# Peptides against a protein of PDB entry 3T7K, part 68

Target 1, 248 residues: chain A of PDB entry 3T7K
Amino acid sequence: KAEKILARFNELPNYDLKAVCTGCFHDGFNEVDIEILNQLGIKIFDNIKETDKLNCIFAPKILRTEKFLKSLSFEPLKFALKPEFIIDLLKQIHSKKDKLSQININLFDYEINGINESIISKTKLPTKVFERANIRCINLVNDIPGGVDTIGSVLKAHGIEKINVLRSKKCTFEDIIPNDVSKQENGGIFKYVLIVTKASQVKKFTKLINDRDKNETILIVEWNWCVESIFHLNVDFTSKKNVLYQKK

## One batch from the design tools (peptide; aimed at target 1 C21 G23 R64)

Design b2_p29_4_s3 (made by RFdiffusion4, then SolubleMPNN; from b2_p29_4, 15 letters changed)
Fold by OpenDDE base, seed 2:
Structure b2_p29_4_s3 (fold): chain B 248 residues (1-248), chain A 29 residues (1-29)
Amino acid sequence: as target 1 above (248 residues)
Amino acid sequence: SLEEEYKKEQEELEKLIKEVEKKYLEKMS
């Protein structure tokens, strides 16, 4: 069926997209449309796997979903596109009225607002955002909205190697792991990095650490700090936004 | 609260999903 529909076109574009969707197409596509998309070099996957070499995300806008955040770790992310790309493409293809010899849909017309070339270019870097920031090991409280698995997965995708989950009510100093990064001469390294959800946790962890390790560097942030860092593919240590406690 | 913000984000996400689905179905009908 797809072949018959596409036969009216003299030349078909090859978009070469390996994509996931977030905030759109939750129910997927009908079989014919999937076949059409495949013929146009658009492969849509249900989940993110490194082996699939994903290079594209479809979303109506910048989202804080796991898929969207992880898409910024693609190597590289080539395109971040609005779902209207697919909709308009399929509409044009299914149109019986227009004797279109060619498909006239340009990917660049459907870029997600806020995902610019600067961000895309950073996905070509050999390092991940938190790796560049010298954050390898973090402590994450267990009561974080979205769940530790999802959050941890996103963080790992962006270069954090070890996620230590803290049970906020039962944790002791011994449960807190250091950010085991060799002192680089020119980079500020925080020995303890924590993602927390409540002010009470800030007080607790700062006390625990300062009582046992008084001279060590501490960074306590909200999840939003991580999100913003991911969206910019850069950690700005000069910003106090979403930083709950910092000791240099 | 962070939980409330999370819920709001989920609600917005659901709305967006529905809107796109509606557009998809309308164009394909």
Scores: peptide ipSAE 0.373, ipTM 0.880, DockQ to the pose 0.915
OpenDDE base, seeds 1, 3, 4, 5: peptide ipSAE 0.366, 0.365, 0.372, 0.368; ipTM 0.879, 0.877, 0.880, 0.879

Design b2_p29_4_s4 (made by RFdiffusion4, then SolubleMPNN; from b2_p29_4, 15 letters changed)
Fold by OpenDDE base, seed 4:
Order: structure tokens, then sequence, then C-alpha cells
Structure b2_p29_4_s4 (fold): chain B 248 residues (1-248), chain A 29 residues (1-29)
């Protein structure tokens, strides 16, 4: 069926997209459309797997979903596209009225706002954003909205190797793990990095750490700090935004 | 609160999903 539909075109583009969708197409595509997309070099995956070498994300805008955040860890992310790309493409293909000899859909016309070439270029870097920031091990409170598994998965995708989940009500100093990174000359290394949800946790953890490990560097941030870092593929340690406590 | 923000984001996401699905459905009609 797809072949018959596509037969009217003299030449088919090869978009070479291996993509996931977020915030769109949750019900997927019909079999014919999937076949059409495949013939055009567009393969849609249900989940993110490293083995699939994904290079594209479809989303209506910048989202804070697991898939979107992880897409920025693709190696590289080639395209971040609006779902209208697929919609317009399929519309054109299914159109019986248009004696179109060629498909006239350009990927560049469907870029997600805010994901520019600067961001895309950073996905070509050999390191991940938190790796570059010398954040290897973090502490995450267990009561974080969205769940520790999802958040942890995102963080790992972006270079955090170890995620220690803290039981906020029961944790002691011994439960807090240090950020075990080698001293790099050019980057501020925080010994303790924590993602928390409320001010009471800041007070608790700062006290625990300062009482037991005096004069050590501490970074306590909100999840939004991580999100912003991911969106920019850069950690800005000069920004106080979403930083709850910092001791250099 | 982070919880409120999360709920807001979730709602927004649902709305976006619905909007795109509507567009897709309309396109296939």
Amino acid sequence: as target 1 above (248 residues)
Amino acid sequence: SLEKEYEKEKKELEELIEEVEKKYKEAME
C-alpha cells in the first residue's frame, strides 16, 4: 500500500531520521504511515535505546519529558523537529489532488523553537554536560516529583554516573555520597552535590555536611537547575538560578 | 512548589498531545 502511494513520486527523499516522539503521536501511526515514513528514511522508535543511534526528537516545543531531556544526550542530536513535519509530509503524500512529482518538505522549516545550532553542535561534543561540569555523583532526595527513576535516568544520560537516593526523613551524613571526581584545573568541583525539593532539606543537609565534613564544597540545587543545564548543554556555575545553597 | 509545577507541566503536556493528535487526525481525514 505504501509503495503504491509513493509510486507517484519520481524521487523520494531520505531524511535519515531515527527518532522518538514526545508530546505528540502518543497513539503512534497506522501501518501504512509507518511504512511510508520508513521509505522516506524516517524511523520512529517507542523508547530510547543507545543501540538505536537515535538522532532526532519530535516534539511540539521544548519539553521537560524524559524523552526530550534524553534526546539532548543523543550523539549527536541532528534534528529537533515539530510534529508538523510528519503531519505535513503525510498530508502531501496522501493528497490525491496534488500531482506532485516531488515531496517538498524541508526539515529545517520544522525546527523546534529554542533548539538552535548552538545546542545541536554541543551534542557532538565527546563529553556529556554534567561530565564537563565535573559532576559524577549526585544525591537525590526520594520525594522528588517525577520519580527518582525517571530523573535518575535523565541524569545518567547526561553523564552522571552515580545517583544516590536519599531518604529525606531518615538520612544521615553517612548516606550522603561525595562527588568523586579528579581535581581538574579549570573547573569548580563540588564535593557534595544534592538535588532537593524544599528548603527544609537544604537546612538538613547543609547541617549534616558542615557538622561532619567542615569546609567542603557543597552544591544544593533544584531539579530545574539540572533541566536548565540540559537545555543549554552547559552548566553555568555563576548563575544562582535554581541554586539553593552553594559553598565554594 | 515543585509539585505544583509538575502538575502544571503535566497538564500542559496533555494539552499539547491532544492538539497534535487532533491535527494528525484532521490531516488523515
Scores: peptide ipSAE 0.458, ipTM 0.898, DockQ to the pose 0.880
OpenDDE base, seeds 1, 2, 3, 5: peptide ipSAE 0.455, 0.456, 0.454, 0.454; ipTM 0.896, 0.897, 0.896, 0.897

Design b2_p29_5_s1 (made by RFdiffusion4, then SolubleMPNN; its pose is not in this set)
Fold by OpenDDE base, seed 4:
Structure b2_p29_5_s1 (fold): chain B 248 residues (1-248), chain A 29 residues (1-29)
Amino acid sequence: as target 1 above (248 residues)
Amino acid sequence: SIEERIEEIKKKIEEEVKKIEEKEKKLLE
């Protein structure tokens, strides 16, 4: 069926997309459309797997979903596209009214607003955003609304190697892990990095650390700090936004 | 028709985005 539908076109583009979708196409595609997309070099996957070498995300806009955040860790993310790309393709292909001999859809016309070439270019870097920021080990409170598994998965995708989950009510100093990174000349390394949800946790953890490990560097942030860092593929240590406590 | 189908798809996308944004606001994700 797909072949018959596509037979009217003299030449088919090869978009070479291996993509996931977020905020769009939840119901998926029918068999014919999947075949059509496949013939156009567009493969859509249900989940992110490293083995699939994903290079594209479909989303209506910048979203804070796990898939979207992880897509910025693709190596590289070649395209971040609006779902209208697929919609317009299918429209042209299925439309009997359009006597088009060629598919006239350009990928570059469907870029997600806010995901520019600067961001895309950073996905080509050999390192991940938190790796570049010398954040390899973090402490995460267990009561984080997004769930430790989801958040942890996103953070790992972006270069955090170890995620220590803290039981906020029961944790002691011994439960807090240091950010074990080699001292690099050009970047302030925080010995303790924590993601927390409330001010009481800041007070607790700062006290625990300062009482037991005096004069060490501490960074306590909200999840939004991580999200913003991911969206920019850069950690700005000069910004106080979403930073709850910082000791250099 | 393909046009009707597209309209439905667009509507669903809007609904999905709304749900996601509501969830994100509540869950900080």
Scores: peptide ipSAE 0.528, ipTM 0.920, DockQ to the pose 0.795
OpenDDE base, seeds 1, 2, 3, 5: peptide ipSAE 0.526, 0.525, 0.521, 0.525; ipTM 0.919, 0.918, 0.915, 0.918; seeds 1, 5 fail the geometry check

Design b2_p29_5_s2 (made by RFdiffusion4, then SolubleMPNN; its pose is not in this set)
Fold by OpenDDE base, seed 2:
Structure b2_p29_5_s2 (fold): chain B 248 residues (1-248), chain A 29 residues (1-29)
Amino acid sequence: as target 1 above (248 residues)
Amino acid sequence: SIDEEVEKIKEEIKKLVEEIEKKEKELLS
């Protein structure tokens, strides 16, 4: 069926998209439309796997979903597109009224607002955002919204190698791991990096660390600090936004 | 019958749950 539908076009574009969707197309696509998209070089996957060499995300806007956040770790992310790209494309293809000899849909017209070329270009870098920031090992509280597995997976996608989960109420100093970075890249190295959810945790962890490991560098942030860093593919250590405690 | 109404409600709940499960959650602080 797809071949018959596409036969009316003299030339078919090859968009070369390997994509996931977030915040759109929850019901998926019918078999005919999937075949059509495949013939146009558009392959949509249900989940993110490194082996699939994904290069595209479909979303209505910037979202804080696992898929969207991880898409910024693609190597590279070539396109971040609105779902209207697919909608308009399929509409043109299924249109009986338009005697179109060719498909006239430009990918660049459907870019997600806020994902600019500067961000896209950073996905071509050989390093990940937290790697560049000298953050290798972090401490994550176990009561984080979204769950430690999901949050941890996102962080790992962006260059964090080790995630130590802290039991918020029962942890001691010995449970806190240092950010063991042997190579100093651009920026300062914090010996202890923690992601927390509430002020009481800040007080607890700062006391534990300062009492046992005096004069060491500490960075305690909210999840939003990580999100903003991901959205910009850059860690801004000059900003105090979403930083709960910092000792240089 | 009451049993038919209960079954209808169960089916509606099932559909609603399925719709919710299709939605991805945003990771908020």
Scores: peptide ipSAE 0.246, ipTM 0.625, DockQ to the pose 0.050
OpenDDE base, seeds 1, 3, 4, 5: peptide ipSAE 0.243, 0.231, 0.226, 0.224; ipTM 0.622, 0.642, 0.613, 0.646

Design b2_p29_5_s3 (made by RFdiffusion4, then SolubleMPNN; its pose is not in this set)
Fold by OpenDDE base, seed 2:
Structure b2_p29_5_s3 (fold): chain B 248 residues (1-248), chain A 29 residues (1-29)
Amino acid sequence: as target 1 above (248 residues)
Amino acid sequence: SIDEYIKKIKEEIEKELKEIEELEKKLLE
C-alpha cells in the first residue's frame, strides 16, 4: 500500500533520519505510515540505544524529558525537528488533490526553536559536556525527582562515569565520593560534586565535607544546573544559577 | 479523510505536550 501511494512521485527524498520522539507521536504510526517514512529514509525508534546510531529527535519544543536530554548526546545530533515535519510530509503524500510530482518538504524549515547550529555543532565534539568540565564522579541524593536511574542515565550519556547515590538521611562523610579527576594544570577541578534537592542537604553535606576535608573544593548544584549545562552543551562555572554552594 | 487523520495527530501531540508540561512542573516543586 505504501508503494502504491508513493508511486505517483517520480523521485523520493532520502532524509536519512534515525529518530526518537518525545512530546509527540506517543501512539506511534500506523503500518502504512511507517513504511512510507521508511521509504523516505526516516526510521523512528521507540527507545534510545547507542547501537542504533540515532541522529534525530522529534519534539514540539525543547523539553526536559530523558529522551530530549539524551538526544543532545547523540554523535552527532544532526537534526532536532518539530513533529510538523512528519505531519506535513504525510499530509502531502496522502493528498489526492495535489498534482505534485515530487515531495517538497525541507527538513531545515522544521528546526526546534532554541536548538541552533551552535548546539548541533557541539554534538560533533569528541568529548561530552561534563567530561569537558572535568566532572567524572558525582554524588546524587536518592530523593531526586525523576528517580536516580533516569537522572543517572542522562548524566552518564553526557560523560559522567560514576554516580554515587547518597541516602540523604543516613549518609556520612565516608559515603561521599570524590571527583577523581587528574588535576589538569589549567582547569579548576571540584573534588566533591553533589546534586541535591533541598537546602538541608546543602547544610549537611557542606558540614560533613568541611569538617573532615576542610581545604577541598566543593560544588553543590540542583538538577536544573545539569539541565542547563546540557541544553547549552557547556558548563558555565561563572554562573551562579542553580548553584547552591561552591568553594573553589 | 486525511484532514481528519492529521487533525487527530495534532490533537494527540497537544495532549501529550500538556501532560509533559504538567509533570515537569510537578518535578520542580
Scores: peptide ipSAE 0.275, ipTM 0.829, DockQ to the pose 0.929
OpenDDE base, seeds 1, 3, 4, 5: peptide ipSAE 0.036, 0.271, 0.272, 0.263; ipTM 0.499, 0.827, 0.829, 0.829

Design b2_p29_5_s4 (made by RFdiffusion4, then SolubleMPNN; its pose is not in this set)
Fold by OpenDDE base, seed 5:
Structure b2_p29_5_s4 (fold): chain B 248 residues (1-248), chain A 29 residues (1-29)
Amino acid sequence: as target 1 above (248 residues)
Amino acid sequence: SIEEEIEKWKEEIEKELKEIEEKEKELES
């Protein structure tokens, strides 16, 4: 059926997209449309797997979803596109009125607002954002909204190697792991990096660390600090935004 | 029809966006 529909076109584009969707197309596509998209070099996956070599995200705008945040870790992210790309494409293909000999849909016309070439270019870097920031081991409170698994998965996609989950009410100093990184020139290195949700946790962890390891560097941030770092694919250590405690 | 499908997709996007925004607000509160 898809072949019959596409037979009216002399040439078919190959978009070479391996994509996931977030905030759109949750119910998926019918079999015919999937086949059409496949013939155009567009493959849509339900979940992110490294083996699939994903290079595209479909979303109506910048979102804080797991899929969107992880898409910025693709190697590279080639395109971040609005769902209207698929909509307009299928509309043109299924149109019986227009004797179109060619499909005239340009990917660049459907870029998500705020995902510019500067962001896309950074996804071509050989390192991940937190790796570049010398953050490899972090402490994460167990009561974080969204859950430790989801948050942890996003952080790992962006170069965090080890995530230590802290039981906020029961943890001791011995439960806090150091961020073991080699000293790089001109990089801020924090021995202890923590993601917390409450001011009481800041007070607790700062006290625990300062009482036992008084001269060490500490970075305590909100989840939003991580999100902003991901959206920019850069950690700005000069910004105090979403930083709850910092000791250099 | 393709028009019906497009309308369904638009409605779905609006619904999903609303749900995401509500969830984000809850997380930020």
Scores: peptide ipSAE 0.292, ipTM 0.845, DockQ to the pose 0.949
OpenDDE base, seeds 1, 2, 3, 4: peptide ipSAE 0.288, 0.289, 0.285, 0.292; ipTM 0.843, 0.842, 0.839, 0.845

Design b2_p29_6 (made by RFdiffusion4)
Pose (drawn by RFdiffusion4):
Structure b2_p29_6 (pose): chain A 234 residues (1-94, 102-181, 189-248), chain P 29 residues (1-29)
Amino acid sequence: KAEKILARFNELPNYDLKAVCTGCFHDGFNEVDIEILNQLGIKIFDNIKETDKLNCIFAPKILRTEKFLKSLSFEPLKFALKPEFIIDLLKQIHQININLFDYEINGINESIISKTKLPTKVFERANIRCINLVNDIPGGVDTIGSVLKAHGIEKINVLRSKKCTFEDIIPNDVIFKYVLIVTKASQVKKFTKLINDRDKNETILIVEWNWCVESIFHLNVDFTSKKNVLYQKK
Amino acid sequence: EEEMEENIKKWKEEIEEEVEEIEEEEEEN
């Protein structure tokens, strides 16, 4: 059936996209529209799996969804495209000349896209390997944890902030000896005291979640930035 | 052709709605 629709075309382009959508196309499209996209070398997965080697993301704009943040750890991310690409493409299909250049997500330029080819992840480059994360983090630890691991963090240690003792805190073994992501000033006090009491001469970095988000959007950890840094001892 | 136009319109509205929901979730955080 979709072949009939496509039989009217002399030649079909191979867009070669393995994409997830975020902020768009939350189910699929109709079955015909889907089979057409595959015939054009466009495959859209429901969720991100490391072994599908996704290279594209469809989004109306830069978003803080788990999908958008994880797309910045594609190997590599080749295209970050507005949904209008698929829309214009299916409109024309129903010769094909829709191109991959008229539909960039504003704010995601080549300099950022190109960093996804780097042989390292953003937090791996920053020597942030093992972190502690408070249990009450907005978005929950499983999601935030998945996003941070997708960006080079190997160990996520979750701290029940009210209950945890110094012994629960894991060092950042790879440089900051202790890295914590927190929500409350009430947590900064407790953790700096605990660590200062037990490991006085060592280094500490305590940041908000937004510090990690900015770092992913820039694919760079800027240690000279005070933005979203709650406490540091270096 | 008319059905495709209707689908495209619907998809655009759904995308706008999802963006608004995401913005609301970010504000709640």

Design b2_p29_6_s1 (made by RFdiffusion4, then SolubleMPNN; from b2_p29_6, 14 letters changed)
Fold by OpenDDE base, seed 5:
Structure b2_p29_6_s1 (fold): chain B 248 residues (1-248), chain A 29 residues (1-29)
Amino acid sequence: as target 1 above (248 residues)
Amino acid sequence: KKKIEERIKKIKEEIEKLLKEIEEKEKKE
C-alpha cells in the first residue's frame, strides 16, 4: 500500500533518521504510515536501545522526560525535531491534489527551539557530559521524584558509571561512596557527589562526611543541577544554581 | 580553589579543541 502511495514521486528523500518520540505521537502511527516513513529513511523506535544507533528525537519543545534527556547522549544527536515534521510530511504524501513530483520538506525548518548547533556539536564529542566533568560515581537519595531507576538511567547515559542509592533516613557515612576517578591523573574535583531532595538531607550528609572526612570536597545538588548540565552538555562548577552545598 | 579552577579551565580548553577538530573534519567531508 505504501509503495502505491509513494509511486507518484519520482525521487524519495532519505532522511536517515533513527528516532524516538516524547511528548508527541502517543497513539503511534498506522502500519501504512510506518511503512511510508521507513521508505523515507525514518525509523521510529518505542524505546532507547544502544544497538539502534539513535540519532533523532521528536518533541514539541525541550522536555525533562527520560527520552529527551537521554537523546542528548546520542552519538551524535543529528536532529531534534518538532512533530510537525512528520505531520507535514505525511500530509504532503497523502495529498491527492498536489501533483508534486518531489517531497519538499526540509528538516532544518522543524528544529526544536533551544536545541541549537552548539548543543548538537557537543553531542559529537567522544565523551559524555559528566565524564568530562570527572563525575563518575554519585550518591542518589532513594526518595527522588521520578525514581532512582529512571534518574539513574539518564545519569548513566551521560557518563555516570556508578550510582549509589542512599536510604535517606537510615544511611550512615559508610554507605556514602566516593567519586573515584582512577583513570584521570588529577582525580575528581569533588570526592563526594550527592543528589538530594531536601534540606534535611543536606544537613545530614554534610555532618556525616565532615565528621569522618573533614578535609574532603563535597558537592550536594538537586536533580535540576543535573538537568541543566545535560541541557547545556556542560557542567558549570561556577554556578550556584541548584547547588545546595559545596565545599572546595 | 586554584586547583579546581585550573582543572575547570583545562576541561573547557579540551572541549573547545575537540569541537574545533570536529568542525574542521566536517568541512573536509
Scores: peptide ipSAE 0.274, ipTM 0.806, DockQ to the pose 0.012
OpenDDE base, seeds 1, 2, 3, 4: peptide ipSAE 0.273, 0.273, 0.266, 0.262; ipTM 0.804, 0.807, 0.800, 0.799; seed 2 fails the geometry check

Design b2_p29_6_s2 (made by RFdiffusion4, then SolubleMPNN; from b2_p29_6, 12 letters changed)
Fold by OpenDDE base, seed 3:
Structure b2_p29_6_s2 (fold): chain B 248 residues (1-248), chain A 29 residues (1-29)
Amino acid sequence: as target 1 above (248 residues)
Amino acid sequence: DKEIEEEIKKRKEEIEKLIKKIEEEEEKL
């Protein structure tokens, strides 16, 4: 069926998209439309796997979903597109009115607002955002919304190698891991990096570290600090936004 | 003018409802 529908076009574009969807297309696509998209070089996957070499995200806007946050770790992310691209493409292809010799849809007209070429260019870098920031090992509290596995998976996609889960009520100083990184010339390395949910955890961890490892560097942040760093593909250490405690 | 504004408003409300439904189906981190 798809071949018969596409046979009216003299030339078919090859978009070379390997995509996931978030915040759109929950009901999926019918078999004919999947085959049409496949013939146009558009392959949609249900889940993110590194082996699939994903290069595209479909979403209506910037979202705080696991798929959207992980899409910014693609190597590279080529396109971040609104679902209207697929909708308009399929509408043009199913249109009976025009003997269209060609498909006239430009990918660049469907960019997600706030994902610009500066963000896309950073996904071509050989390093991840937290790797560039000298954050390799972090401490994560076990009561984080979204769960430690999901949050941890997003952080790992962005270059954090080791996530230590802290039992906030029961943890001691010995349970806190250092951020083991070699000194790079141009960035203050924090020996202890922690993601916390509440002010009582800041007081507890600050006391534990300062009592046992005096004068060491500490960074305590909210999850929103990580999200903003991911959305910008840059860590701004000059910003106090979502920073609960820092000691340089 | 008024009909176009009402149709744009209705479409915005439908999009906001869809976004809210999506935020309910996919866990917001």
Scores: peptide ipSAE 0.224, ipTM 0.604, DockQ to the pose 0.102
OpenDDE base, seeds 1, 2, 4, 5: peptide ipSAE 0.223, 0.220, 0.218, 0.223; ipTM 0.605, 0.603, 0.601, 0.605

Design b2_p29_6_s3 (made by RFdiffusion4, then SolubleMPNN; from b2_p29_6, 12 letters changed)
Fold by OpenDDE base, seed 4:
Structure b2_p29_6_s3 (fold): chain B 248 residues (1-248), chain A 29 residues (1-29)
Amino acid sequence: as target 1 above (248 residues)
Amino acid sequence: MEEIEKRIEKIKKEIEEEIKKIEEEEEKR
């Protein structure tokens, strides 16, 4: 069926997209449209797997979804596209009114606002954003909204190797893991990195650390600090935004 | 209205609903 629909076009583009969707196409695609997209070099996956070599995200805008945040870890993310790309393709392909001999949809016309070439270029770097920031091991409170598994999965995609989940009510100093990175000459290395949700947790963890490991470097942030770092593919240690406590 | 136009309108509405749901979940974080 797809071949008969596409037979009116003299040449078919090959978009070479391996994509996931977020905030769009929840109901998926029918079999014919999947086959049409496949013939155009567009393969859509339900979930992110490293083996699939994903290079594209479809989303209507920048979203804080697990899929969107993880898409910025693709190697590289080639395209971040609005769903209108697929919509306009399907519209042209299924249109009986349009005497089109060619598909005239350009990928560059469908870029997600705020995902520019500067962001895309950083996805070509051999390192992940938190790896570049010398953040390898973090402490995460167990009461984080969105859950530790989702948050942890996003952080791992962006170069966090070890996520220690802290039971905020019951944890002691011994439950807090250090960020195990070698001192590099040029980078703010924090011995303790923590993601927390409440001011009471800041007070608790700062006391526990300062009482037992005096004069060590501490970074306590909100989840929003991680999100902003992901969206910029850069950690700005000069910014106080979403930083709850910092000791250099 | 062609069948494809109806399908596109449905898809657009679904996207708007999905965005709204995601935003409401983000405001709770």
Scores: peptide ipSAE 0.365, ipTM 0.873, DockQ to the pose 0.886
OpenDDE base, seeds 1, 2, 3, 5: peptide ipSAE 0.363, 0.366, 0.358, 0.359; ipTM 0.872, 0.872, 0.869, 0.869; seed 2 fails the geometry check

Design b2_p29_6_s4 (made by RFdiffusion4, then SolubleMPNN; from b2_p29_6, 13 letters changed)
Fold by OpenDDE base, seed 1:
Structure b2_p29_6_s4 (fold): chain B 248 residues (1-248), chain A 29 residues (1-29)
Amino acid sequence: as target 1 above (248 residues)
Amino acid sequence: KEEIEKKIKEIKEEIKKLIEEIEEEEKKR
């Protein structure tokens, strides 16, 4: 059926998209539209798997979903597109208007606002955002909204290797892991990196660390610090936004 | 008690994300 619908076009584009969707297309696509999209080089996947070599995200805007945050870790992310791309494409393909010689849909007209070429270019870098920031081992409080598994999965996609989950009420100094990264000559490496949710946790962890490991470097941030770093594909250590405690 | 409080926070954040996703789809109909 899809072949018969597409046979009216003299030339078909190959978009070469391997995509996931977030905040759109919850009901999926019918079998005919899936086959049409496949013939145009558009493959939509339900879940993110590294083996699929995903290069595209469909979303209405910048979202804080696991899929959206992980899409910025694709190697590379080629396109971040509004769902209107698929909608308009399928509308043109199903149109009963006479011999359309070509499908006239440009991907660049459907870019997600705020995901510009500067962001896309950073996804071509050989390193991940937290990797470039010398953050490999972090401590995460167990009472974080969204859950430690979701948050941890996003952080791992962006180059954090080890996530230590802290039981905020019961943890001791011995439960806190160091960010064991080789000192680069020109960059302040934080020995302790923590993601917390409450001011009481800041007071607790700063006391535990300063009492047992004096004069060490500490970075305590909110989850929003990680999200902003992901959205920019850059860690700005000059910004105090979402930083709860910093000792250099 | 602590595990229940954690699960409540996880669910509340997931609900918030789902609401934001639904509201954006409704604007496109």
Scores: peptide ipSAE 0.024, ipTM 0.541, DockQ to the pose 0.030
OpenDDE base, seeds 2, 3, 4, 5: peptide ipSAE 0.020, 0.021, 0.021, 0.020; ipTM 0.480, 0.510, 0.473, 0.537

Design b2_p29_7_s1 (made by RFdiffusion4, then SolubleMPNN; its pose is not in this set)
Fold by OpenDDE base, seed 4:
Structure b2_p29_7_s1 (fold): chain B 248 residues (1-248), chain A 29 residues (1-29)
Amino acid sequence: as target 1 above (248 residues)
Amino acid sequence: LDEYYEKIKKEIKEELEEIEKKEEELKKL
């Protein structure tokens, strides 16, 4: 069916998109539209897998969804596009009214607001955002909204190798893992990095660490600190935003 | 055809509103 629909076009673009969707197309696509998209070099996947070499995200805007946050870890993210791209493309292709000899849809007209070339360019870097920030091992409280698995999966996609889940009520100093990174000359290296949800956790963990490992560097942040770092593909250690405790 | 894709646009808007609501709830925590 798709072949017959596309046969009216003299030339078909190859968009070379391997995409996931978030905040759009929950019900997927019909078989004909999937086939059309495939013939145009647009492959949409249900889930993120590294093997698929994903290069595109469809979303109506910047979202804090797992898929969106992980899309910024693609190597590279080539395009972050509004779902209107697919809709307008399919509308044009199915249109019987227009004697369209060519598909007239430009990817650049459908960029997600706030995902600019500066962000896209950073996805071409050989390192991940937390890797560049010398954050390899983190401690994550078990009561984090969104769940430790989702949060952990996002953080791993962005270069955190080890995620230690802390049982906030029961944890001791021995349960806290150090951020095992070699001192680099120009990097703010924190020996202990923690993502927490409550001020009581800040008090607890700062006490535990300071009582047992005096004079060590500590960074305690909210999840929003990680999200902002992901959205910018840069960690700003000068910002106090979403930082609950910092000891240099 | 137009109605079908307008429905999809509406569904996207509704899904976005739900996501935004959840995200705002999570930011307040």
Scores: peptide ipSAE 0.419, ipTM 0.883, DockQ to the pose 0.751
OpenDDE base, seeds 1, 2, 3, 5: peptide ipSAE 0.418, 0.416, 0.413, 0.417; ipTM 0.882, 0.882, 0.880, 0.882

